# Designs tried in a protein design run: peptides against a protein of PDB entry 5OK6. Part 20

Target 1, 215 residues: chain A of PDB entry 5OK6
Amino acid sequence: ELPGLDSQWRQIENGESGRERPLRAGESWFLVEKHWYKQWEAYVQGGDQDSSTFPGCINNATLFQDEINWRLKEGLVEGEDYVLLPAAAWHYLVSWYGLEHGQPPIERKVIELPNIQKVEVYPVELLLVRHNDLGKSHTVQFSHTDSIGLVLRTARERFLVEPQEDTRLWAKNSEGSLDRLYDTHITVLDAALETGQLIIMETRKKDGTWPSAQL

## One batch from the design tools (peptide; made by RFdiffusion4, then SolubleMPNN)

Design b1_p10_4_s3 (from b1_p10_4, 3 letters changed)
Fold by OpenDDE base, seed 1:
Structure b1_p10_4_s3 (fold): chain B 215 residues (1-215), chain A 10 residues (1-10)
Amino acid sequence: as target 1 above (215 residues)
Amino acid sequence: PLYAPENGYS
């Protein structure tokens, strides 16, 4: 059952727990398609629960590029294409209005950047490969705040590298050259890694030499 | 090979 219209407005828009609440690193926020949200605003501000302005179920279809992997379209803009809601507000709206059948929620995390908290709508998708088999890629999502060390550990896990084997990373740059990722403590953001970028994991030979050092 | 000089590794 829907709560009163004023109660809905206060619950979703309240600055302490609603849309205007402070961002906190690690918290989940959700995307809502802008036209649906504006329709909801008009409905609850109209004061008539039986109004023809009833928004219906949440439908984020226009935000997705496909209905297979449910990836977002590129270049979506907050306030133009979507609104961000904290988890509690999102769950209330879903409880009251429902979500379009078969459509997943669009959950994103708050990340802490050097000077600002931000909802990371577009995490970085990296193409992980081995130096000796470039044809077998693993696409993996990383936060801009994740370390290069995490990227390396993830690559080792995906390629079933034994603990005693030594590995290092290279990134293919925009010019097509390979840049070695020496510092594993810097972030994906600091390394300026981008979605679709090829990351090559090099494995040290049993003789103690690196494949790249032989050329 | 991936690390050939023509690939511009550095």
Scores: peptide ipSAE 0.013, ipTM 0.580, DockQ to the pose 0.172
Fold by OpenDDE base, seed 2:
Structure b1_p10_4_s3 (fold): chain B 215 residues (1-215), chain A 10 residues (1-10)
Amino acid sequence: as target 1 above (215 residues)
Amino acid sequence: PLYAPENGYS
């Protein structure tokens, strides 16, 4: 059953779990399509539960580029295309109104950047390949806050690299050149890695030489 | 080869 309209408003907008609550790193937030949310606001502010302003089920269809992979459209802007809700608020709305059949929730994490917390709506998707087989890529998502070390470990895992094998990463830059990722402690953000960027894992030869060093 | 100068190895 739907709570009273004033109760809905308080829980979603002004509660401890409301839209305006402080961001905390590691927490899940959810995207809600803006027009739906504005319709909901109008409904609960109107004070008439029988009004024609009833928002219906949450429908985020306009935020997706496809209904196969459920990838977000590029260039979506908070406050223009969507609003962000903390998990509790999202779950309340879903329980009250439902989510469009078959649509997944758009869950994102709060990340800690050097000076701010933000919901990371667009994680970085890297194309991981081996130096000796560029035709077999693994697309993997990383946070901007993830270390290059994590990227390397992930690449090793995806390519089933044995623990005794030594590996290192190269990034193909915007100029088409290969830059070695020497420091594994810096973040994806610090390394300026971007979605769609090719990351090449080089494996050291059994003779102790690197494939790249023979050129 | 991947690391050849023509491929932008630096």
Scores: peptide ipSAE 0.013, ipTM 0.578, DockQ to the pose 0.195
Fold by OpenDDE base, seed 3:
Structure b1_p10_4_s3 (fold): chain B 215 residues (1-215), chain A 10 residues (1-10)
Amino acid sequence: as target 1 above (215 residues)
Amino acid sequence: PLYAPENGYS
């Protein structure tokens, strides 16, 4: 059942539990298309539940670049293209108005950067390959706060590397050369890895030599 | 192989 308009406003815009709630690392937030949200604001502020300003189902279609992978368009800006809601507020809106059929929710995580909490709207999508089979890529999303060690572990898992096998990572840089990711304790951000970047997992040979050392 | 020019990894 749809709550009263004032109750909706207080629930969603409440600074303690709604849109203005402080960000907390690890929490889920959701994107809502700005036009829909503004329509909802106008509806609940109008004071008439029978108003023609009823927003209908949440529709985030304009935020997606495709309906296959449901990737966001590049360059979306908070407050201009979308608003961010905490999980509780999002679930309220979905329960009241529904979400457009077939559209996934746009869930994102709060990450902790050195001086700020941020909703990570654009995680880094890396193209993982192995040195001996460049034709088999795995696209995997990582947080900017994830370690290179996690990238390596993920690559090992995707390529079914046995625990006793030794592996290391290389990143293809903008110049087309390969930079070795020596330090596995730094983050994806610190390594300056970017979406679409090729990451090559090299596996040590049984003879103890590295394939790259023979080139 | 890794670093093969034909693979774009020199």
Scores: peptide ipSAE 0.016, ipTM 0.570, DockQ to the pose 0.231
Fold by OpenDDE base, seed 5:
Structure b1_p10_4_s3 (fold): chain B 215 residues (1-215), chain A 10 residues (1-10)
Amino acid sequence: as target 1 above (215 residues)
Amino acid sequence: PLYAPENGYS
């Protein structure tokens, strides 16, 4: 059963647990397609539960570029294309109205940046490759707040690198040259890594030399 | 190849 319209409004829009609540790092927030949300607002503000303004099931279809990987369209803007809700509010809406069958929730995490918290709607997708097999890329998603060390560890794991093998990373820059990612403690953001960027894992040779040093 | 001389390093 649907709660009363005023109760729905208070539950979703309040500043303590609803849409207006402060962001906290590590929390999950969910995207709701803007038109659906506006329809819901109109419904609950209208005061008539039998109104033709009933929003129906949540449908975020217009936010996705595909229904296979459920990747978001690029360039979506908060307040224009979608609304962000904290997990509790999202779960209430889903329980009340349902979610379109087969459609996954669009869950995102709050990250802490130097001056602000934000919901990271677009994590960075890096193309991980080995220096000796550039044709086999692994696309892996990282937060802007993830360290280069995590990228390296992830690459090592994905390529089944043995613990005793030494590895290091290169990033292909916009000029087509390679930048060494020397500092593994900086973040993906600090390294200015971008979605679609090629990250090369170089493995040290058994003789102790690096492949790149043989030029 | 990845490590060709024409590829810049930094």
Scores: peptide ipSAE 0.012, ipTM 0.588, DockQ to the pose 0.159

Design b1_p10_4_s4 (from b1_p10_4 with E7N E10S)
Fold by OpenDDE base, seed 3:
Order: sequence, then C-alpha cells, then structure tokens
Structure b1_p10_4_s4 (fold): chain B 215 residues (1-215), chain A 10 residues (1-10)
Amino acid sequence: as target 1 above (215 residues)
Amino acid sequence: PLYAPENGWS
C-alpha cells in the first residue's frame, strides 16, 4: 500500500534524508528519470490519490543507450534528464511504485574530489590493451579517484601477467601519440584519462629492454 | 611522444 501523499513527499524531499541531503563519500545514489520524478511530484503535491497524475512504475528507459550493457546515454544532465536520490529514498520509491521489469537500477557512488563531493554518474571506461596486440582490448571502468597504480594492477590481472614481469602504462592521446604514465600514485582524474581512451600495457622484455625503446 | 601503430609494437 502506498503511504499518504504528504508522507511520501516528506520522506523523499526532506532536507535531512531526502533528495537535498548532503553527499557523503562512498554512499550509493540512484538516478531517476526526470519526467517520471516530476510526475510523482505532481501526484503527491496534488493531494488526490485517485488523480490521473499517478506516475506508474519507475522507468529509466530513456536514460539508457542500450538494454544489453545498460550503459547510460552520454551527456545526461542532473536536473534536466534525471534526479539523484539517496539509496533510502530510491528504495522507498521502488517499493511504492515498482521499477520497470528487467530494468536495472542506476546506482552510482559519491566520490571525494579535492574540493567537492560528487555522485560519479560517469566512471571512466578505459580500453586496456597489450603493446603487442592493440586489437584485443579489455574494457574496464575506473573511478576518477582510482590511481594509475590500480589501472596497472587491473591490466596485469586481465592479461595474466606474472608477478616477476615488469610492466608500465601508456595512454594514447588525442593526437594519436603515446603519453607514458610515469607516476602510478596520481589518479585517473589527475592523468586526465577519458572514457574510450586506449591504455597500453607494455611488458619489459627478458633481455631487460622495453619494446617501445625500439620504435 | 611515440606513435602507436595499429598492430602494436614488439
């Protein structure tokens, strides 16, 4: 059964635990399609439970680029395309109205940047490859706050690199040249890595030389 | 900056 309309409004929109609550690093937030949310607002503000303004089940279909990988469309804007809700508020709405059958929730994490906390709607999707086989990529998502060291470890794991093998990373830049990622302690953000960017893992040869030194 | 050939390097 649906709670009273005023109770729904207070629970979802209250400044302490609702939509406008402060972000906290590591928390999960969820995207709700804007038109659905506005329809819900109109419904609960109208004061009539039998109103034709009933929003129905949550349907985020318009936010997805595809229904295979459930990738978000590029360039979605908060407040225009979607609303962000804290986990508790999201779960209430889902329990009250349901979610479209087969559609996954759009869960995102709050990340801590140097001067701001932000819901990371778009993590960085990198194409990891080996220097000797650029055509065989592993697409992996990283937070902007993840270190280059994590990217390197992830690449080593995906390519089954033995612990004794020495490896390093290169990023293909917009000019088509390779920039070496020397510092593994900087973040993906600090390195200015972008979604779709090719990251090349170079493995040191048994003779102690680097393949790139011969180019 | 190094050029990234389509087939990689060895």
Scores: peptide ipSAE 0.033, ipTM 0.746, DockQ to the pose 0.884
Fold by OpenDDE base, seed 4:
Structure b1_p10_4_s4 (fold): chain B 215 residues (1-215), chain A 10 residues (1-10)
Amino acid sequence: as target 1 above (215 residues)
Amino acid sequence: PLYAPENGWS
C-alpha cells in the first residue's frame, strides 16, 4: 500500500535515508530518471492520491544505451538526467511504485576521492588483454579509487595466470604507445586510466626476460 | 613509451 503523500515526500526527500543525506563511502545509491522523479514530486506535492499525475512504475529506460548489458548512456548529468537516492529511499520507491519490468536497478557506490565523496556513476571500464593477444579482451569495471595492483590481480585472475608467473601492466596511451604502470599502489584515477582504455598484461618469459624487451 | 603492434608482441 502507498503511504500518504506527505509521508512519501518526507521519507524520500527529508528522511534519514533521504535524497539529501550525506554521502558515505561504500554505500549504495541508485539512479532514478529525472522525469519520473519530477512526476513523483508533482504527484506527492499535489495532495491528491487519485491525481492524474500519478507517476506509475519507475522507468529508467532513457538512462540506458542498451537493454542487453544495461549500460548507462554517456554524459548523463545528475540533476538533469537523473537523481541519486540512498538505497533505503530507492527501495521505498520501488516498493511503492514498482520498477519497470525487466529493468535492473542502477546501483552505484559512494567512493572517497581526495577532498570529496561522490557516487561513482561511471566506473572505469578497462579492456584487459595479454601482451601476446591484443584482440582478446576482458572488459572489467574498476572504481577510480581501485589500485593498479587490483587491476593487475584482476587481469591475472581473468587470464588464469599461475602464481609463479610474473606479470606487469602497460596502458595504451592516446598516441597509441604503451606506458608502463610501474606503481601498483596508485589508483586508477591517479594513473588517469579511462573507460575503453587498453590495459596490457605482460607475462615474463620462462627465461626471465620480458617480451617487451625485444621491442 | 613502446609501440604496441595490433596483434601484440611475443
Scores: peptide ipSAE 0.124, ipTM 0.787, DockQ to the pose 0.890
Fold by OpenDDE base, seed 1:
Structure b1_p10_4_s4 (fold): chain B 215 residues (1-215), chain A 10 residues (1-10)
Amino acid sequence: as target 1 above (215 residues)
Amino acid sequence: PLYAPENGWS
């Protein structure tokens, strides 16, 4: 059963637990398509549950670029294209109105950047490859706050690298050359890695030489 | 800058 309209508004818009609640690193937030949300606001503010302003089920279709991988369109803007809700508020709306059949929720994490917290709507998708076979990629999502060390560990795991094998990373830059990722403690953001960027894992030879030393 | 073959190196 739908709660009373005033109760819905207070639950979703309440500054302590709703849309206006403080962001906290690691928490999940969800995207809601802006027009649907505005329709919901109009409905609950209208004071008539039988109003023709009933928003129907949540439909985020316009936020997706495809219905196969459910990737977001590029360049979506908070407050223009979507509203961010904390997990509790999202789950309330879904329980009250439903979500369009077949659509996944658009869940994102709060990240902590220098002096700011934000919901990371667009994590970085990196193409992980081995130095000897650039055609076999693993696409993996990383937070901008993830370390290069995590990228390296993830690459090692995906390529089933044995613990005794020594590996290092290169990033293919916009000029087509390779930049070595020497510092594994810096973040993806600090390294200025971007979505679609090729990250090459080089494995040390058994003779102790690096393949790249022969280039 | 390091330049590598398009298909990789060994």
Scores: peptide ipSAE 0.360, ipTM 0.934, DockQ to the pose 0.865
Fold by OpenDDE base, seed 5:
Structure b1_p10_4_s4 (fold): chain B 215 residues (1-215), chain A 10 residues (1-10)
Amino acid sequence: as target 1 above (215 residues)
Amino acid sequence: PLYAPENGWS
């Protein structure tokens, strides 16, 4: 059953548990398409439950690039294309209005950057490859706050690298050359890694030499 | 910077 319009407004637009609540690292927030949200605002502010302004089911279709992988369109802007709601508020709206059939929720995490918390709407998608087979990539999402060490571990896992095998990473730069990722403690952000960037995992040879040393 | 061939290196 739908709560009263005033109760809906208070539940979603409050500063403690609603849209205006402070961001906290690790929390889940959800994207809601802006036009739907504005329609909901108009409905609940109108004071007439039988109004033609009823928003219907949440539909984020315009935020998706495709309905196969459910990737977001590039360049979406908070407040223009979508609003962010904390998990509790999102779940209330979904319970009241429903979500479009087959459409996944757009869940994102709050990350902690230097001096700011932000909902990471666009995690970094890296193309992980092996040095000897650049044509076989694994696309993996990472937070900007993830360490290069995590990228390396993830690459090792995806390529089924044995624990005793020594590996290191290279990033293909904008000039088409490779920069070695020496420091595994820096973040994806600190390394300035970008979506679509090729990350090459080099595996040390059994003779103790690195393949790249022969180039 | 290291040049990497498109087919990788061995």
Scores: peptide ipSAE 0.096, ipTM 0.788, DockQ to the pose 0.852

Design b1_p10_5_s1 (from b1_p10_5, 4 letters changed)
Fold by OpenDDE base, seed 3:
Structure b1_p10_5_s1 (fold): chain B 215 residues (1-215), chain A 10 residues (1-10)
Amino acid sequence: as target 1 above (215 residues)
Amino acid sequence: SIPFRDSDWD
């Protein structure tokens, strides 16, 4: 059952789980298409439940570039293209109005950057490969706040590397050369890694030599 | 060119 219009407004805008609540690292937030949200605002502020301003089901279709992988369009801007809602507020709206059939929710995480929290709308998609089979890539999503150590562990897991095998990472830069990722404690952001970037996992040989050192 | 060769996994 739909709550009263004033109750909807208070729950979504002014509640403890409302749109204006402080961001907290690790929390889930959801994208709502801006025109739908503005129509909902007009509906609940109008005070007439029978109004022609009824927003209908949440439809985020204009935010997606494709309906296969459900990737977001590039360059979407908060407040222009979408609104961010806390998980509780999103779940209320979905329970009241529904979500367009077949569309996944656009869930994102709050990340901690130096002196600021933000919702990470665009996580980094890296192309993980082995040094000896550059043609077989695994696309893996990472946060900008994830460590290079996590990227390395993830690459080891995806390629089924045994615990006793030594591995290290290289990033292919924009010039087409390889940069060695020496420090595993820095973040994906600190390493300036970008979506679509090739990350090469090198495995140490049984003789104790590195493949790249013999070139 | 990526300085890795396929032949290094003997």
Scores: peptide ipSAE 0.029, ipTM 0.653, DockQ to the pose 0.249
Fold by OpenDDE base, seed 4:
Formats: sequence, C-alpha cells, structure tokens
Structure b1_p10_5_s1 (fold): chain B 215 residues (1-215), chain A 10 residues (1-10)
Amino acid sequence: as target 1 above (215 residues)
Amino acid sequence: SIPFRDSDWD
C-alpha cells in the first residue's frame, strides 16, 4: 500500500536513509531514470494522491542499451539521466510503485577511490584472452578498485588454468602494443585499464620459457 | 602486431 505523500517524500529524500545519505563503501545503490523520479517528486509534492501526476511503475528502459544483457547506455550522467538511491529507498519505491515487468534493478556498488566514495555506475569490462587464442574472449566486469591480482585469478579461473601453471597479464594499449601488468597489487584504476580493453593472459611454457620472450 | 601466435603454446 502507498504511504502518505509526505511520508514517501521523507522516506526517499531524507539525509539519513534516503537519496542524500552519505555513501559507504560496499553498499548497494540503485539507478532510477530521471524522468520517472521527477514525476514522482511532482506527485508527492502536489499533495493529491489522485493526481494525474502519478508516476506509475518504475521504468528504466531509457537507461538500457539492450534488453538481453541489460547493459547501461554509455555516457549516462547522474542528475541528468538518472538518480541514485540507497537500497532502502529503492526497495520502498519498488514496493510502492513496482518495477516495469522484466526489467532488472540497476544495482551498483559504492567504491572507495582516493579521497572519495562513489557509486560505480560503470564497472570496467575487460576482454580476457589467452595468448594462444586471441579470438576467444571472456568479457568480465571488474571494479576500478579491484586488483590486477584479481584480474589474473579471474582469468585463470575462466580459462581453467591448473594451479601449477604460471601465468601473467598483458594489456593491449591504445597504440596496439602490449604493456605488461607487472604489479598485481595495483588496482584496475591505477593500471588505467578501460572498458573494452584486451587483457592477454600468457601461460609459461613447460620448458620454463615465456612465449613473449621468443618474439 | 600482437607478439603472440597460436603456435607459441606448443
């Protein structure tokens, strides 16, 4: 059942548990399409529950580039295209208005960047490949805060690399050359890895040589 | 060119 309009406004917009609450690393936030949210604001501020300004179900369709993988469109801007709500506020809105049938929630995590918390709307999508089969990629999402060590472990898992096999990563740069990811302790952000970037996992040969050393 | 060939795994 829909609570009173003033109660809705306070629940969603209050600084303690609503939209204006401080970001905390690891918390889930949700995207809401801006037009829907503005319609909701107008509805709850209007003071008439029977108003023609009723927003209907949450519909994030305009934020998606596809309805298969439910990927976000590129270049969406907070405050222009969407608003961010903490999980509690999102769940209230969904319980009150519903979510458009078949649409998944757009859940994102708060990450801790140097000196700032941010909702990571666009995690980094890397194309993981093996050095011997560059045509077979695994697209995997990583946080900007994930370590290169996690990228390497993930690549090993995806390619079913045996524990005794030694592996290392290379990133294909914008010039088309390969930069070796030597430090596995730095983050995806620190390594300046970008969405769509090819990450090559090299496996050490049985003779103890690296394939790349013969080139 | 990417300095990897399919034959570099054998």
Scores: peptide ipSAE 0.027, ipTM 0.642, DockQ to the pose 0.334; fails the geometry check
Fold by OpenDDE base, seed 1:
Structure b1_p10_5_s1 (fold): chain B 215 residues (1-215), chain A 10 residues (1-10)
Amino acid sequence: as target 1 above (215 residues)
Amino acid sequence: SIPFRDSDWD
């Protein structure tokens, strides 16, 4: 059963637990397509539950690039294309109105950047490869706040690298050359890594030489 | 810069 319209508005829009609440690092927020959200606002502000302004089920179809991988379209803008809701508010709306059949929720995390919290709508998708098998990539998502050390550990795990094997990373830059990721403590953001960028994991040879030192 | 030749990608 739907709550009263005023109750819906207060639960979703209140500044303490609703849309206007402070962002907290590590929390989940959800995208709602703006047209649906504006229709919902009009409905609950109208004061008539039987109004023709009833929003129906949440439908984020216009935010997706594809219905196979459920990737977001590029270049979506908060307040123009979508609204961000905290998990509690999202779950209320889904409980009241439903979500379009088969459509996944668009969950994102709050990240801590220097002097700002942000919902990370677009995590960085890196193409991880081995230096000796460039044709076999693993696409992996990382936060901009993740360390290069995490990227290296993730690459080692995906390629089943043994603990005793020594490895290092290279990034292919926009000029097509390779930049070595020496500092593993900097973030993906600090390293200026971008979605679709190739990251090459080099494994040290048994003779103690690096493959790249022979080039 | 290690010149990975573009030819190792094709």
Scores: peptide ipSAE 0.024, ipTM 0.624, DockQ to the pose 0.415
Fold by OpenDDE base, seed 5:
Structure b1_p10_5_s1 (fold): chain B 215 residues (1-215), chain A 10 residues (1-10)
Amino acid sequence: as target 1 above (215 residues)
Amino acid sequence: SIPFRDSDWD
């Protein structure tokens, strides 16, 4: 059953548990398409439950570039294209209005950057490859706050590298050269890794030599 | 072959 309009407004827009609540690292937030959200605001502020301003089910279709992978469009802006809601507020709206059939929720995590918390709407998608088979890539999402060590571990797992095999990473830069990722403790952000960037996992040879040292 | 830059070994 739909709560009263004033109750809906107070549950979604409040500064303690609603849209205006402080961000906390690791928490889930959800994207709501801006036009739908504005329609909901108009409906609940209008004070008439039978109003023609009823927003209907949440429909985030305009935020997606495709309905296969449910990837967001590039360049979406908070406050312009979408609104961010904490999990509790999102679940209330979904319970009251429903979500468009077949659409997944757009869940994102709060990350902690130097001096700021933000919802990471766009995690970094890296193209992981092996040095000896550049034609077989694994696309994997990482947070900007994830370490290069996590990228390396993930690459090892995806390529079924045995624990005793030594591996290292190279990033293809904008000039088309390869930069070695020496420090595995720095973040994806610190390494300036970008979505669509090619990350090459090099595996040490059984003779103890690196493939790259012979080029 | 993607050229590995050896430049940071010195």
Scores: peptide ipSAE 0.035, ipTM 0.663, DockQ to the pose 0.131

Design b1_p10_5_s2 (from b1_p10_5, 4 letters changed)
Fold by OpenDDE base, seed 4:
Structure b1_p10_5_s2 (fold): chain B 215 residues (1-215), chain A 10 residues (1-10)
Amino acid sequence: as target 1 above (215 residues)
Amino acid sequence: SIPFSDSDWD
């Protein structure tokens, strides 16, 4: 059953549990397509529950690039293309209006950057490869706040690297050269890694030499 | 050139 329009507005727009609440690191927020949200705002502000302004089911279709992987379109802007809602507010809207059939929720995490908390709408998609098989990539998403050590561990796991095998990472830079990721404690952000960037996992040879040292 | 060739895995 739909709550009263004023109750809906208060539950979604409030500063404690709604859209205006402070961001907190690790919390889940959800994207809602802007036109749907504006239609909902108009509906609840109109004061008529039977209004032709009823928003219907949440439909985020315009935010997706594809309906296979449900990848977001590039360059979406908060406040223009979508609004961000905390999990509680999102779940209220979904319970009241539903979500378009087959569409997944667009869940994102709040991350803590050096000077700001932000909902990470676009995690970094890295192309993980082995140095011996550059043609076989694993696309993996990372937070900007994830360590290079996590990237390395993830690469080792994806490539089924045995615990005794020694591995290191290289990033292909914009010039097409390779930069070694020496510090595993820095973040993806600190390393300036970008979506679509090739990350090469080098495995140490059994003789104790590195493949890259022969070049 | 990427300093990895397919041949480095023998």
Scores: peptide ipSAE 0.039, ipTM 0.672, DockQ to the pose 0.305
Fold by OpenDDE base, seed 1:
Structure b1_p10_5_s2 (fold): chain B 215 residues (1-215), chain A 10 residues (1-10)
Amino acid sequence: as target 1 above (215 residues)
Amino acid sequence: SIPFSDSDWD
């Protein structure tokens, strides 16, 4: 059963637990398509539950570029294309109105950046490859706050690298050259890594030489 | 930067 309209408004818009609550690193937030959300606002502010302004099921179709991988469109803007809701508020709306059949929720994490928290709507998708098999890429998502050390560990895990094997990373830059990722303590953001960027894992040879040192 | 072209890895 739908709560009273005033109760819905207070639950979703309450600054302590709703849309206006402080962001906290590691928490989940959800995207809601802006037009649907505005229709819901109009409905609950109208004071009539039988109003023709009833929003229906949450439909985020306009936010997706594809219905196969459910990737977001590029360049979506908060407050224009979508609103962000805390997990509790999202789950209330879904329980009250439903979500369009077959659509996944658009869950994102709050990240801590220097002097600001934000919801990371677009995590970085990196193309991980081995230096000796560039044709076999593994697409992996990383936060901008993830370390290069995590990218390296993830690459080692994906390629089943043995613990005793030495590895290092290279990033293909916009000029088509390779930049070595020397510092593993900097973040993906600090390294200026971007979605679709090729990251090459180089494995040290058994003779103790690096493949790249022979080129 | 060590300039590796795509041709050094293909």
Scores: peptide ipSAE 0.030, ipTM 0.660, DockQ to the pose 0.676
Fold by OpenDDE base, seed 5:
Parts: sequence; structure tokens; C-alpha cells
Structure b1_p10_5_s2 (fold): chain B 215 residues (1-215), chain A 10 residues (1-10)
Amino acid sequence: as target 1 above (215 residues)
Amino acid sequence: SIPFSDSDWD
């Protein structure tokens, strides 16, 4: 059953548990399409439950690039294209209005950057390849706060690298050259890795030489 | 192709 309009507004817009609550690292937040959210605001502020302003089910279709992978469109802007809600507020709206059939929720995590918390709407999507099979990529999402060490471990896992095999990463830069990722303790952000960037996992040969040392 | 030749990255 839908709660009263004033109760809906107070539950979603409050500064303690609603839209305006402080961000905390690791928390889940959800995207809601801006026009739907504005329609909901107009409905609950109108004070008439039978109003023609009823928003219907949450429909985020305009935020998606495709309905296969459910990737977000590039360049979406908070406050223009979507609003962010904490998990509790999102779940209330979904329970009250429903979500469009077949659409996944757009869940994102709060990340902690050196001086700010933000919802990471766009994780970094890296193309992981082996040095000896560049044509076979594994696309994997990483947080900007993830370490290069995590990228390396993930690449090793995806390529079924044995624990005793030694591996290292290279990034293809914008100039087409290869930058070796020497420090595995820096973040994806610190390494300036970008979505769509090719990351090459090099595996050491059994003779102890690196494939790249033959250049 | 030699892995990591400039031509493999162009």
C-alpha cells in the first residue's frame, strides 16, 4: 500500500536516511531517472493521491545505452539526467511504485577519494589481454580506488595463471606506446587508467626472461 | 608477430 504523500516525501527527501544524507564509503546508492523523480516530487507535493501526476513505475530506460548489457549512457550528469538515492530510499520507491519490468536497478558504490566521497557512477572498464593473444580481451570493471595489484590479480584469475607464474601489467597509452605498471599499490585513478584502455598481462617465460625484453 | 612490437599496438 502507498503511504501518504507527505510520508513519502519525508521518507525520501530527508537528510538522515533520504536523498540528502551524507555519503559513506562502501554504501550502495541507486540512480533514478530525473524526469520520473521530478514527476514523483510533483505528485507528492501536489497533495492529491488521485492526481493525473501519478508517476507510475520507475523507468530508467533513458539512462541505458542498451537493454542487453544495461550499460549507462556516457556523459550522464547528476541532477540533470538522474538523482542518487541511498539504498533504503530506493527500496521504498520500488516497493511503492515498482520498477519497469526487466530493468535492473542501477546500483553504484560510494568511493572515497583523497578529499571527497562520491558515488562512482562510471567504474573503469578495462580490456584485459595476454601479451601472446592480444585479440582475446576480457572486459572487467574496476573502481578508480582499486589497486593495480587487484587488476593484476583479476587478470591472473581470468586467464587461469598458475600461482607460480610471474606476471606484470602494461597499459597502452593514448600515444599507442606501452607504459609498464611498475607500482601495484597505486590505484586505477593514480595510474590514470581509463575506460576502454587495453591492459596487457605479460607472463614471464620458463627460462626466466620476459617476452618484452626481446625488443 | 613478436609480442610487443610497435606494430602490434598500432
Scores: peptide ipSAE 0.040, ipTM 0.651, DockQ to the pose 0.182
Fold by OpenDDE base, seed 2:
Structure b1_p10_5_s2 (fold): chain B 215 residues (1-215), chain A 10 residues (1-10)
Amino acid sequence: as target 1 above (215 residues)
Amino acid sequence: SIPFSDSDWD
């Protein structure tokens, strides 16, 4: 059963617990397609539950580039293409209206940047490779706030690197040269790593030499 | 040039 329209509005738009609530690092927020959300606003503001303004089920189809991987389209803009809702508000809307059959929720995390909190709509997708097999990439998603140390650990895990093996990272830059990721304490953002960027894990040889030092 | 050649692993 749908709650009263005023109750729906207060629950979703409440500045303390709704759409306008403060962001908190690590919390989940959800994208809702803007036209659906505007239709919902019109419905609940109209005061008539039997009105022709009923929004139907949440349908985020226009936000996806494909229905296979459910990746977002590039260049989506908050307030133009979508709205962000906190998890509680999203779950209310889904419980009241439903979500289009087969569509996953578009869940994103609040991240803390040096001066701001934001919902990270576009995490960084890195192409992890080994220096000896550049043709076999593992695509892995990282937050901009993740450390290079986490990228290195993740690469080691994906490539089944033994704990005693020494490894380091290189990033392929836009010029096609390799920049060594020496500092593992900086973030993906600080290293200016971008989606689709090739990250090469170099493994130290048993003789104690690095493959890249013989070139 | 990518400073990793396949030839260093043989």
Scores: peptide ipSAE 0.042, ipTM 0.672, DockQ to the pose 0.296

